# Peptides against a protein of PDB entry 4Z63: the designs that were tried, part 102

Target 1, 334 residues: chain A of PDB entry 4Z63
Amino acid sequence: LCLGMNDLTGNIPEDLFHLKRLNLLGIQENRLSGSLSREIRNLSSLVRLDVSWNLFSGEIPDVFDELPQLKFFLGQTNGFIGGIPKSLANSPSLNLLNLRNNSLSGRLMLNCTAMIALNSLDLGTNRFNGRLPENLPDCKRLKNVNLARNTFHGQVPESFKNFESLSYFSLSNSSLANISSALGILQHCKNLTTLVLTLNFHGEALPDDSSLHFEKLKVLVVANCRLTGSMPRWLSSSNELQLLDLSWNRLTGAIPSWIGDFKALFYLDLSNNSFTGEIPKSLTKLESLTSRNISVNEPSPDFPFFMKRNESARALQYNQIFGFPPTIELGHNN

## One batch from the design tools (peptide; made by RFdiffusion4, then SolubleMPNN)

Design b2_p15_5_s2 (from b2_p15_5, 8 letters changed)
Fold by OpenDDE base, seed 1:
Structure b2_p15_5_s2 (fold): chain B 334 residues (1-334), chain A 15 residues (1-15)
Amino acid sequence: as target 1 above (334 residues)
Amino acid sequence: FTLPRSEEPTNLMFR
């Protein structure tokens, strides 16, 4: 049943929950309000539940043990409060959980040992607090993780050295500390292609440790951290780099010539730093900017990026990395 | 139609 993109109001009719053979319920992009009914438990054949972009409120009902086939739960952009229900946090069937842009709170706890199918987790823009869950690497299929805009104090857990499934990771604006430790840990994530750390590590030094290596790194965003230091030499070994944003830091020194050696680099933002010297001539030879064949079909994070061109502008949503226009921003380096 | 709730942006790129 697909009723998305309408002007539906009120609650879900109770009789809807009598549809025991329903595999897909999509009621996204409406004006549905009230609590999400516990009677969703009666939808025992449900594979996909999309309630996103509504006015739902209250706690998410703890009925996911009665939904043994549920693979996709999309609840982003609602007013949900409380925690992740125990049955949801233990779901062995769940592949994707998207609860971004809610009011969920407390400690983030997932039983990753039970969540054997979880591959995508979006909990961005919530009110989770405490530390990052150390057991996230136990979610052996977890590839896409957005935890941005929560309040995860402290450091990236040491256990994330074992996060082999991790490919796309955003911790943007999550009150993280110790960038040196974070990078030192995350370099062990062999499948990590996208790393977003914007609005963390306030005023720390960007490590220039030549022992750091991110083999498969395609996207690095560490903007608006007030980071000190220079362009990190370790980044020169990330030969697959496509997007680099280090804007709005306090980085100094020259822009190194190796920045133009990245064959796939189509988006570079080093603006609003304190870089000095000449613009590297190698930037004029970036193959990605000279050849129109950007491979649009590469895997992208499930979480969107948002670009603000100015403080008053509405953020533009980019669902794919390749949606960004080819860009070199070196402005505002004084 | 107008979406009932504003999207709070995540993963901000700044220019």
Scores: peptide ipSAE 0.208, ipTM 0.794, DockQ to the pose 0.815; fails the geometry check
Fold by OpenDDE base, seed 2:
Structure b2_p15_5_s2 (fold): chain B 334 residues (1-334), chain A 15 residues (1-15)
Amino acid sequence: as target 1 above (334 residues)
Amino acid sequence: FTLPRSEEPTNLMFR
């Protein structure tokens, strides 16, 4: 049943929950309100539940143990409060959980040993607090993780050295500290292609440790951290780099010539730093800017990116990294 | 009823 993108109001009719053979319920992009009924438990054949972009409120019902076939739960952009229900946090069938842009709170807890199918987790823009869950690496299929815009504190857990499934990771604006530890840990994530750390590590030094190595890194975003230091030499070994944003930091020194050696680099933002010297001539040789054949079909994160032209500007949403125009931004340097 | 929060940008990239 697909009723998305209408002007439906009120609550879900109770009789809808008698549809025991329903595999897909899509009621997204409506004005549905009230609590999400516990009677969703009666939808025992449900594979996909999409209630996103509504006016739902209250706690998410703890009935996911009665939904043994549920693979996709989309509840983004609602008014949900409380935590992740225990049955949802233990779901062995769930592949994708998207609860972005809600009011979920408390400590983030998932039973990753039970969540054997979980591959995508979007909990961005909630009110989760405390520390990052140390057991996330136990979610052995978890590839896409957005935890941005939560009130996490402290450091990236040491256990994330073992996060082999991790490919796309955003921790943007989550009050994290110790960038040296974070990078030192995350370099062990050998499948990591996208790393977003914007609005963390305020005023720290960007490490220039030559022992750091991110072999498969395609997207690095560490903007607006007030980071000190220079362009990190370790980044020159990330030969697959496609997008680099280090804007709105306090980075100094010259822009190194090796920045032009990245064959796939199509987006570079070093703006609003304290870089000095000449623009490297190697930047004019970036093949990705001259050849239109950027392979548009590369794996992208499930979470959107948001670009602002400045701190006061409205953010533009991009669903794919290749939605960004080829860009070199070097403005507002010395 | 609590209204949804305004869409807050995650994964900010600055220009």
Scores: peptide ipSAE 0.034, ipTM 0.756, DockQ to the pose 0.511
Fold by OpenDDE base, seed 4:
Structure b2_p15_5_s2 (fold): chain B 334 residues (1-334), chain A 15 residues (1-15)
Amino acid sequence: as target 1 above (334 residues)
Amino acid sequence: FTLPRSEEPTNLMFR
């Protein structure tokens, strides 16, 4: 049943939950309100539940143990409160959980040992607090993780050295500290292609440790951290780099010539720093900027990116990394 | 459409 993208109001009729053969319930992008009924438990054949972009409130019902086939739960952009219910945090069937832009709170706890199928987790823009869950690497299929805009004080857990499944990771604006430790840990994530760390590490030094290596890194976004230092030499070994944003930092020194050696680099933002010297001539040789044929079939994170033209501007949403126009921004340097 | 919580960027890139 797909009723998304309407102006439906009120609660879901309870009789809808009598549809025991229902595999897909999509009611996204409406004005549905009230609590999400516990009677969802009656939808025992449910594979996909999409309640996103509504006015739902209250706690998410603890009924996911009665949904043994549920693979996709999309509840982003609602008013959900409380935590992740225990049955959801233990779901062995769940592949994707999206609860972005809610009011979920408390300590983030997932039973990753039970969540054997979880491959995508979006909990961005919630009220989770405490530390990052150290057991996330136990989610052996977890590839996509958005935890941005929560209050995860402290450092990236040491356990994330073992996060082999991790490919797309966003921790933007999550009150993280110690960028040196974070990068030192996350370099061990052999499948890491996208790393977004914007609005963390305020005023720290960007490490220039040549021992750091991100082999598969395609997207690095570490904007608006007030980071000091220079362009990090370790980044030159990330030969698959497609997008680099280090804008709105306090980076100094020259833009190195190796920045033009990235064959796939189509988006570069180094604006609003304190870089000096000449613009590297190698930037004019970026093959990705001369050819219009960017392969659209590359893996993208399940979380959106947002671009602001300035601090006061409305952010533009990009659902795909290739939605970014080919760009070189070097403005507002000295 | 009024959302319970404003949809704000989680992954900001600045120009």
Scores: peptide ipSAE 0.027, ipTM 0.715, DockQ to the pose 0.616
Fold by OpenDDE base, seed 5:
Structure b2_p15_5_s2 (fold): chain B 334 residues (1-334), chain A 15 residues (1-15)
Amino acid sequence: as target 1 above (334 residues)
Amino acid sequence: FTLPRSEEPTNLMFR
């Protein structure tokens, strides 16, 4: 049953929960309000539940033990409160959980040893607090993780050295500290291709440790951190780099010539720093900016990116990295 | 559609 993208109001009719053979319920992009009924438990054949972009409120019902086939739960952009229900946090069937842009609170707890199928987690823009869950690496299929815009005080857990499944990670604007520790840990994530750390680490030094290595790194976004230091030499070994944003920091020194050696680099933002010297001539030789036919069939994160031209501008949403125009931004340097 | 809260960007890049 697909009723998304309408102007439906009120609650879900109770009789809908008698549809025991229903595999897909999509009611996204409506004006549905009230609590999400506990009677969703009666939908025992449900594979996909999409209630996103509504006016739902209250706690998410703890009935996911009665939904043994549920693979996809999309509840982003609602008014949900409380935590992740225990049955949801223990779901062995769930592949994707998206609860972005709610009012969920407390400590984030997932039973990753039970969540054997979880591959995508979006909990961005909530009210989760405390520390990052140390057991996330136990979610052995978890590739996509968005935890941005929560209040995860402290550091990235040491256990994330073992996060072999991690490919796309966003922690932007989550009150994180110790960028040196974070990068030192996350370099061990052998499948990490996308790392977003914007609006953290306020006023820290960007580490220039030649022992750091991100072999598969394609996207690095560490904007608006007020970071000090220079262009990090360790980044030169990330030969697959496609997007680099280090804008709105306090980085100094020259832009190194090796920045033009990245064959796939199509988006570079170093704006609003304190870089000095000449623009490297190697930037004029970036193949990605001169060749029309970059085969764009690369994996993208499930979470969107948001670009602002300035702090006061409306953010533009991009669902794919390749939605960004080829760009070199070097403005507002010294 | 009216959002219960303003949708806040989670992954900001600045230009």
Scores: peptide ipSAE 0.030, ipTM 0.731, DockQ to the pose 0.674; fails the geometry check

Design b2_p15_5_s3 (from b2_p15_5, 6 letters changed)
Fold by OpenDDE base, seed 2:
Structure b2_p15_5_s3 (fold): chain B 334 residues (1-334), chain A 15 residues (1-15)
Amino acid sequence: as target 1 above (334 residues)
Amino acid sequence: HSLPRTEEPTNLMFR
């Protein structure tokens, strides 16, 4: 049943929960309100539940043990409160969980050893607190992780050295500390292609440790951290780099010539730093800016990117990095 | 509860 993108109001009719053969319930992009009924447990054949972009409130019901076929739960942009219910945090069938832009709170706890099918997790823009869950690497299929805009304090867990499945990771604006430790840990994530660390590590030094290596890194975003130091030499070994944003830091020194050697680099923002010297001539030779035919297999995280077109503009949502115009921003340097 | 109006979970450009 697909009823998305309407002006439906009120609650879900109780008789809807009698549809025991229903595989897909899509009621997204409506004005549905109230609590999500516990009677959703009666939908025992449910594979996909999309309740996103509604006015739902209250706690998410703890009924996911009665939904053994559920692969997709989309509840983003609602008013849900409380935690992730225990049955959801233990779901062996769940592939994708999206609860972004809610009011979920408490410590983030997932039973990753039970969540054997989980490949995408979006919990961005919630009220989770405490530390990052150390057991997240036990989710052996988990590739996409958005934990941005939560109140996670402290450092990236040492256990994330073993996060082999991790491909797309956003921790933007999550009150994290120790960038040197974070990068030193995350370099061990051999499948990591997208790393977003914006609005963390306030006033720390960007490490220039030549031992750091990110083999498959395509997207690095570490904006608005007030980071000190220079362009990190270790980044020159990330030959697949497509997008680099180090804007709104306190980085100094010259922009190195190797920044123009990245064949796939189509978006570069180094604006609002303290870089000095000449613009490298190699930047004028970026193949990605001269050739439209670079079929860049773009990293496709399930979490959206946001970009402002100008300082006064609202951030626009982009589902793909390719939606970004080819850009070199070097403004507001010395 | 008003839905959060400003979703910027993955901000690339802070212009």
Scores: peptide ipSAE 0.031, ipTM 0.687, DockQ to the pose 0.368; fails the geometry check
Fold by OpenDDE base, seed 4:
Order: C-alpha cells, then sequence, then structure tokens
Structure b2_p15_5_s3 (fold): chain B 334 residues (1-334), chain A 15 residues (1-15)
C-alpha cells in the first residue's frame, strides 16, 4: 500500500493493521500525526515500512520482534522521541534503518550482534548524546552510517579500527574531538570510501603523518573545523579521491602539486583557508574536469550532502556525490 | 508535541 506524497492527516486507520499480508506500507510525505500505532505489529508480513516526512510523535513502538520480515524502516523527518526500541535495536531482519531528523535522545544503543543484516543506518539530526557506540563494528554488514548532528562527545572509539564493513561514514557536527586519533583509527577501515567530519575538532591541527593511509578514500569532507596545519601529505596516497572539501579551516602553506595527480578528482574546495603561494599548474591537468564521464554507477552514500553558498543561504541538497558540479574553489585564501 | 523539525542540513559543504 503506497499513499505517500499526499495531504493525508490524522492517524493511520486501525483497520489498516488488519492487512496481515501487506509487504509494503508507504505513507511518507503526508501530515499524519499522533503516535505510530503499536498495531503495526499485526503487519507480520511487512518488509518495508515508510512513515517518513510526517508529523508522528511519541516513542517508536517496541513491536519489531513481531515483524520478522522487516528489512526497511524509514521514519526520517518526524517528531519521534525516546530511544530506539529494544526490538528494533535487536532486529535480525533489518537491512536499513533511517530515523534522520527526529528528536530521538539518550545513549545510542544497538545490539549489533543481533542486527546481522543491518547495512545502512541513518540517525543524523537527532538528540543522541554520550559517546559513539563502541560496538558498531559488530554490525558486520554495516556499510553506510550517518550519525551527523548528534552530540557524541569525545573521540572516535578505538574499536572502529575493526569496522571492516564501513564504507560511508558521516559524523559531521557531532562535537567530536581529537582528529589525529579519529584519522588514526578510521584509516584501518579498509572499505572506507566516504568520510564526512565537518564541524568537529574545532581549532585542532590536521595531522600531517605520512603513516596515515586511506586506500579507498573517494570523498573527504572536513570543512569548517578551524583546523590548523597544511595540506596533509598522507592524502596524496588516496589515488581514488574524487571529492575533497577542506574549506573554512585555518590551513596554511602552499597547495601542493600532487593535488593535480588525482585522476578522479572532480570537486575540490580549499576556500576560506590561509593557503599561500601559486595555484599549482597540475590542477589544469585534472582529466576528470575535462570529461563528463563521471561513472554514474559508482556506489554513493545513502545520506544526503548539503551545500551552502554562504552562511545565510539555503542549503542545497545533493543525494548523490555525482550530483555535485565539477568544482575548483580556492577563494578567500590569503 | 514537538512538530517535526524542518530537515536541517547534514553533511555540510561550504562555499
Amino acid sequence: as target 1 above (334 residues)
Amino acid sequence: HSLPRTEEPTNLMFR
């Protein structure tokens, strides 16, 4: 049943929960309000539940043990409060959980040893607090993780050295500290292709440790951290780099010539730093800027990116990395 | 009941 993208109001009719053979319920992009009924438990054949972009409030019901086939739960952009229900945090069937832009709070807790199918987690823009859950690497299929815009004080857990499944990771604006530790840990994530760390590490030094290596890194976004230091030498070994944003930092020194050696680099933002010297002539040799053949078939994060032209501008949403226009931004350097 | 917040920018890139 798909009723998304309407002006439906009120609660879900109780009789809808008598549909025991229903595999897909999509009621997204409406004005549905009140609590999400516990009677969703009666939808025992449910594979996909999409309640996103509504006015739902209250706690998410703890009934996911009665939904043994549920693979996809989309609840982003609601008013949900409380934590992740225990049955949801233990779901062995769940592949994707999206609860972005809610009011979920407390410590983030998932039973990753039970969540054997979880591959995508979007909990961005909530009210989770405390530390990052140390057991996230136990989610052995977890590839896509957005935890941005929560209050995860402290450092990236040491356990994330073992996060082999991790490919797309956003922690932007999450009150993280110690960028040197974070990068030193996350370099062990051999499948990591996208790393977003914007609005963390305020005023720290960007490490220039040549021992750091991100083999498969395609996207690095570390904007607006007030980071000090220079362009990091370790980044030159990330030969698959496609997008680099280090804008709105306090980076100094020259832009190195090796920045033009990235065959796939189509988006570069180094603006609003303190870089000096000449623009590297090697930037004019970026083949990716001359050919429109950005491989559209490359895996992208399940979380959106947002671009602002200035602090007062509306953010533009990009659902895919390839939605970014080919860009070189070097403005506002001294 | 807190109305759903407008989706606030996540993963900000700045120009």
Scores: peptide ipSAE 0.093, ipTM 0.775, DockQ to the pose 0.494
Fold by OpenDDE base, seed 3:
Structure b2_p15_5_s3 (fold): chain B 334 residues (1-334), chain A 15 residues (1-15)
Amino acid sequence: as target 1 above (334 residues)
Amino acid sequence: HSLPRTEEPTNLMFR
């Protein structure tokens, strides 16, 4: 049943929960309100539940033990409060959980040893607090993780050295500290292609440790951290780099010539720093900007990217990195 | 009822 993108109001009719053979319920992009009914437990054949972009409130019902086939739960952009229900945090069937842009709170806890199918987790823009869950690497299929815009004080857990499944990671604006430790840990994530760390590490030094190596890194976004230092030499070894945003920092020194050696680099933002010297002539030789035929096998995180033209502008949402125009931004340097 | 917050962009900064 797909009823998305309407002006439906009120609650879900109770008779809908009699549909015992229903595999897909999509009621997204409506004005449905109230609590998500516990009677959703009656939909025992449910594989996909999409309640996103509504006015739902209250706690998410703890009924996911009665939904043994549920693979996809989409609840982004609602008013949900409380934590992740125990049955949801233990779901062996769940592949994708998206609860971005809610009011979920407390300590984030998932039973990753039970969540054997979980591959995508989007909990961005919530009210989770405490530390990052140390057991996330136990989710052996977890590739996509958005935890941006929560309040995860402290450092990236040492256990994330073992996060072999991790491919796309966003921690933007999560009150993280110690960028040197974070990068030192995350370099062990050998499948990591996308790393977004914007609005963390305020005023720290960007490490220039040549021992750091991100072999598969395609997207690095570390904007608006007030980071000090220079362009990090370790980044020159990330030969697959496609997008680099280090804007709105306090980086100094020259823009190094090796930045033009990235064959796939199509988006570069170094604006609003304190870089000095000449613009590297190698930037004019970027193959991605000169050649139309580079089939960039782009990383596709399940979390969106956002761009604003200015502080007052509405953010433009980009669902894929290729949605970004080829760009070199070097404005507002010294 | 608290309307869903407009998600502020956190990934890419302002031009």
Scores: peptide ipSAE 0.030, ipTM 0.722, DockQ to the pose 0.350; fails the geometry check
Fold by OpenDDE base, seed 5:
Structure b2_p15_5_s3 (fold): chain B 334 residues (1-334), chain A 15 residues (1-15)
Amino acid sequence: as target 1 above (334 residues)
Amino acid sequence: HSLPRTEEPTNLMFR
């Protein structure tokens, strides 16, 4: 049953929960309000539940043990409070959990040993507090992780050295500290292609440790951190780099010539730093900016990116990095 | 609390 993208109001009719053969319930992008009924437990055949972009409130009901076929739960942009219910945090069937932009709170706890199918987790823009869950690497299929805009004080856990499934990771604006430790840990994530760390590590030094290596890194975003230092030499070994944003830092020195050696680099933002010297002539030779046909169907993260072209502009949402215009921003360097 | 009618842009990249 798909009823998304309407102006539906009120709550889900109780009789809907008698549909024991229902595989898909999509009621997203409405004005549905009240609590999400516990009677969703009666939908024992449910594979996909999409309640996103509504006015739902209260706690998410602890009934996911009665939903053994549930693969997709989308609840982003609601007023849900409390934690992730225990049955959801233990779901062996769940592939994707999206609860971004809610009011979920407390310590984030997932039983990753039980969540054997979880591949995508979006909990961005919530009120989770405490530390990052050390057991996330036990989610052996977990590729996409958005934990941005929570209050995860402290450092990236040492256990994340073992996060072999991790491909796309956002921790933007999560009150994280120690960028040197974070990068030193995350370099061990052999499948990491996208790393977003914007609005953390305030005033720290960007490490220039030549021992750091991100072999498969395609997207690095570390904007608005007030980071000190220079363009990090370790980044020159990330030959697959496509997008680099280091804007709104306090980086100094020259822009190195190796920045133009990245064949796939189509988006570069180094704006609002303190870079000096000449613009490298190698930047004028970026194949990605001259060749029309980079039809690389590369995997994109499940979490959206948001770009503001100007400070006064509305942020544009991009579901794919390839939706970004080819860009070189070097403005506001002195 | 009125849910923001718009997703709070997770400013991943650009401010």
Scores: peptide ipSAE 0.025, ipTM 0.665, DockQ to the pose 0.408

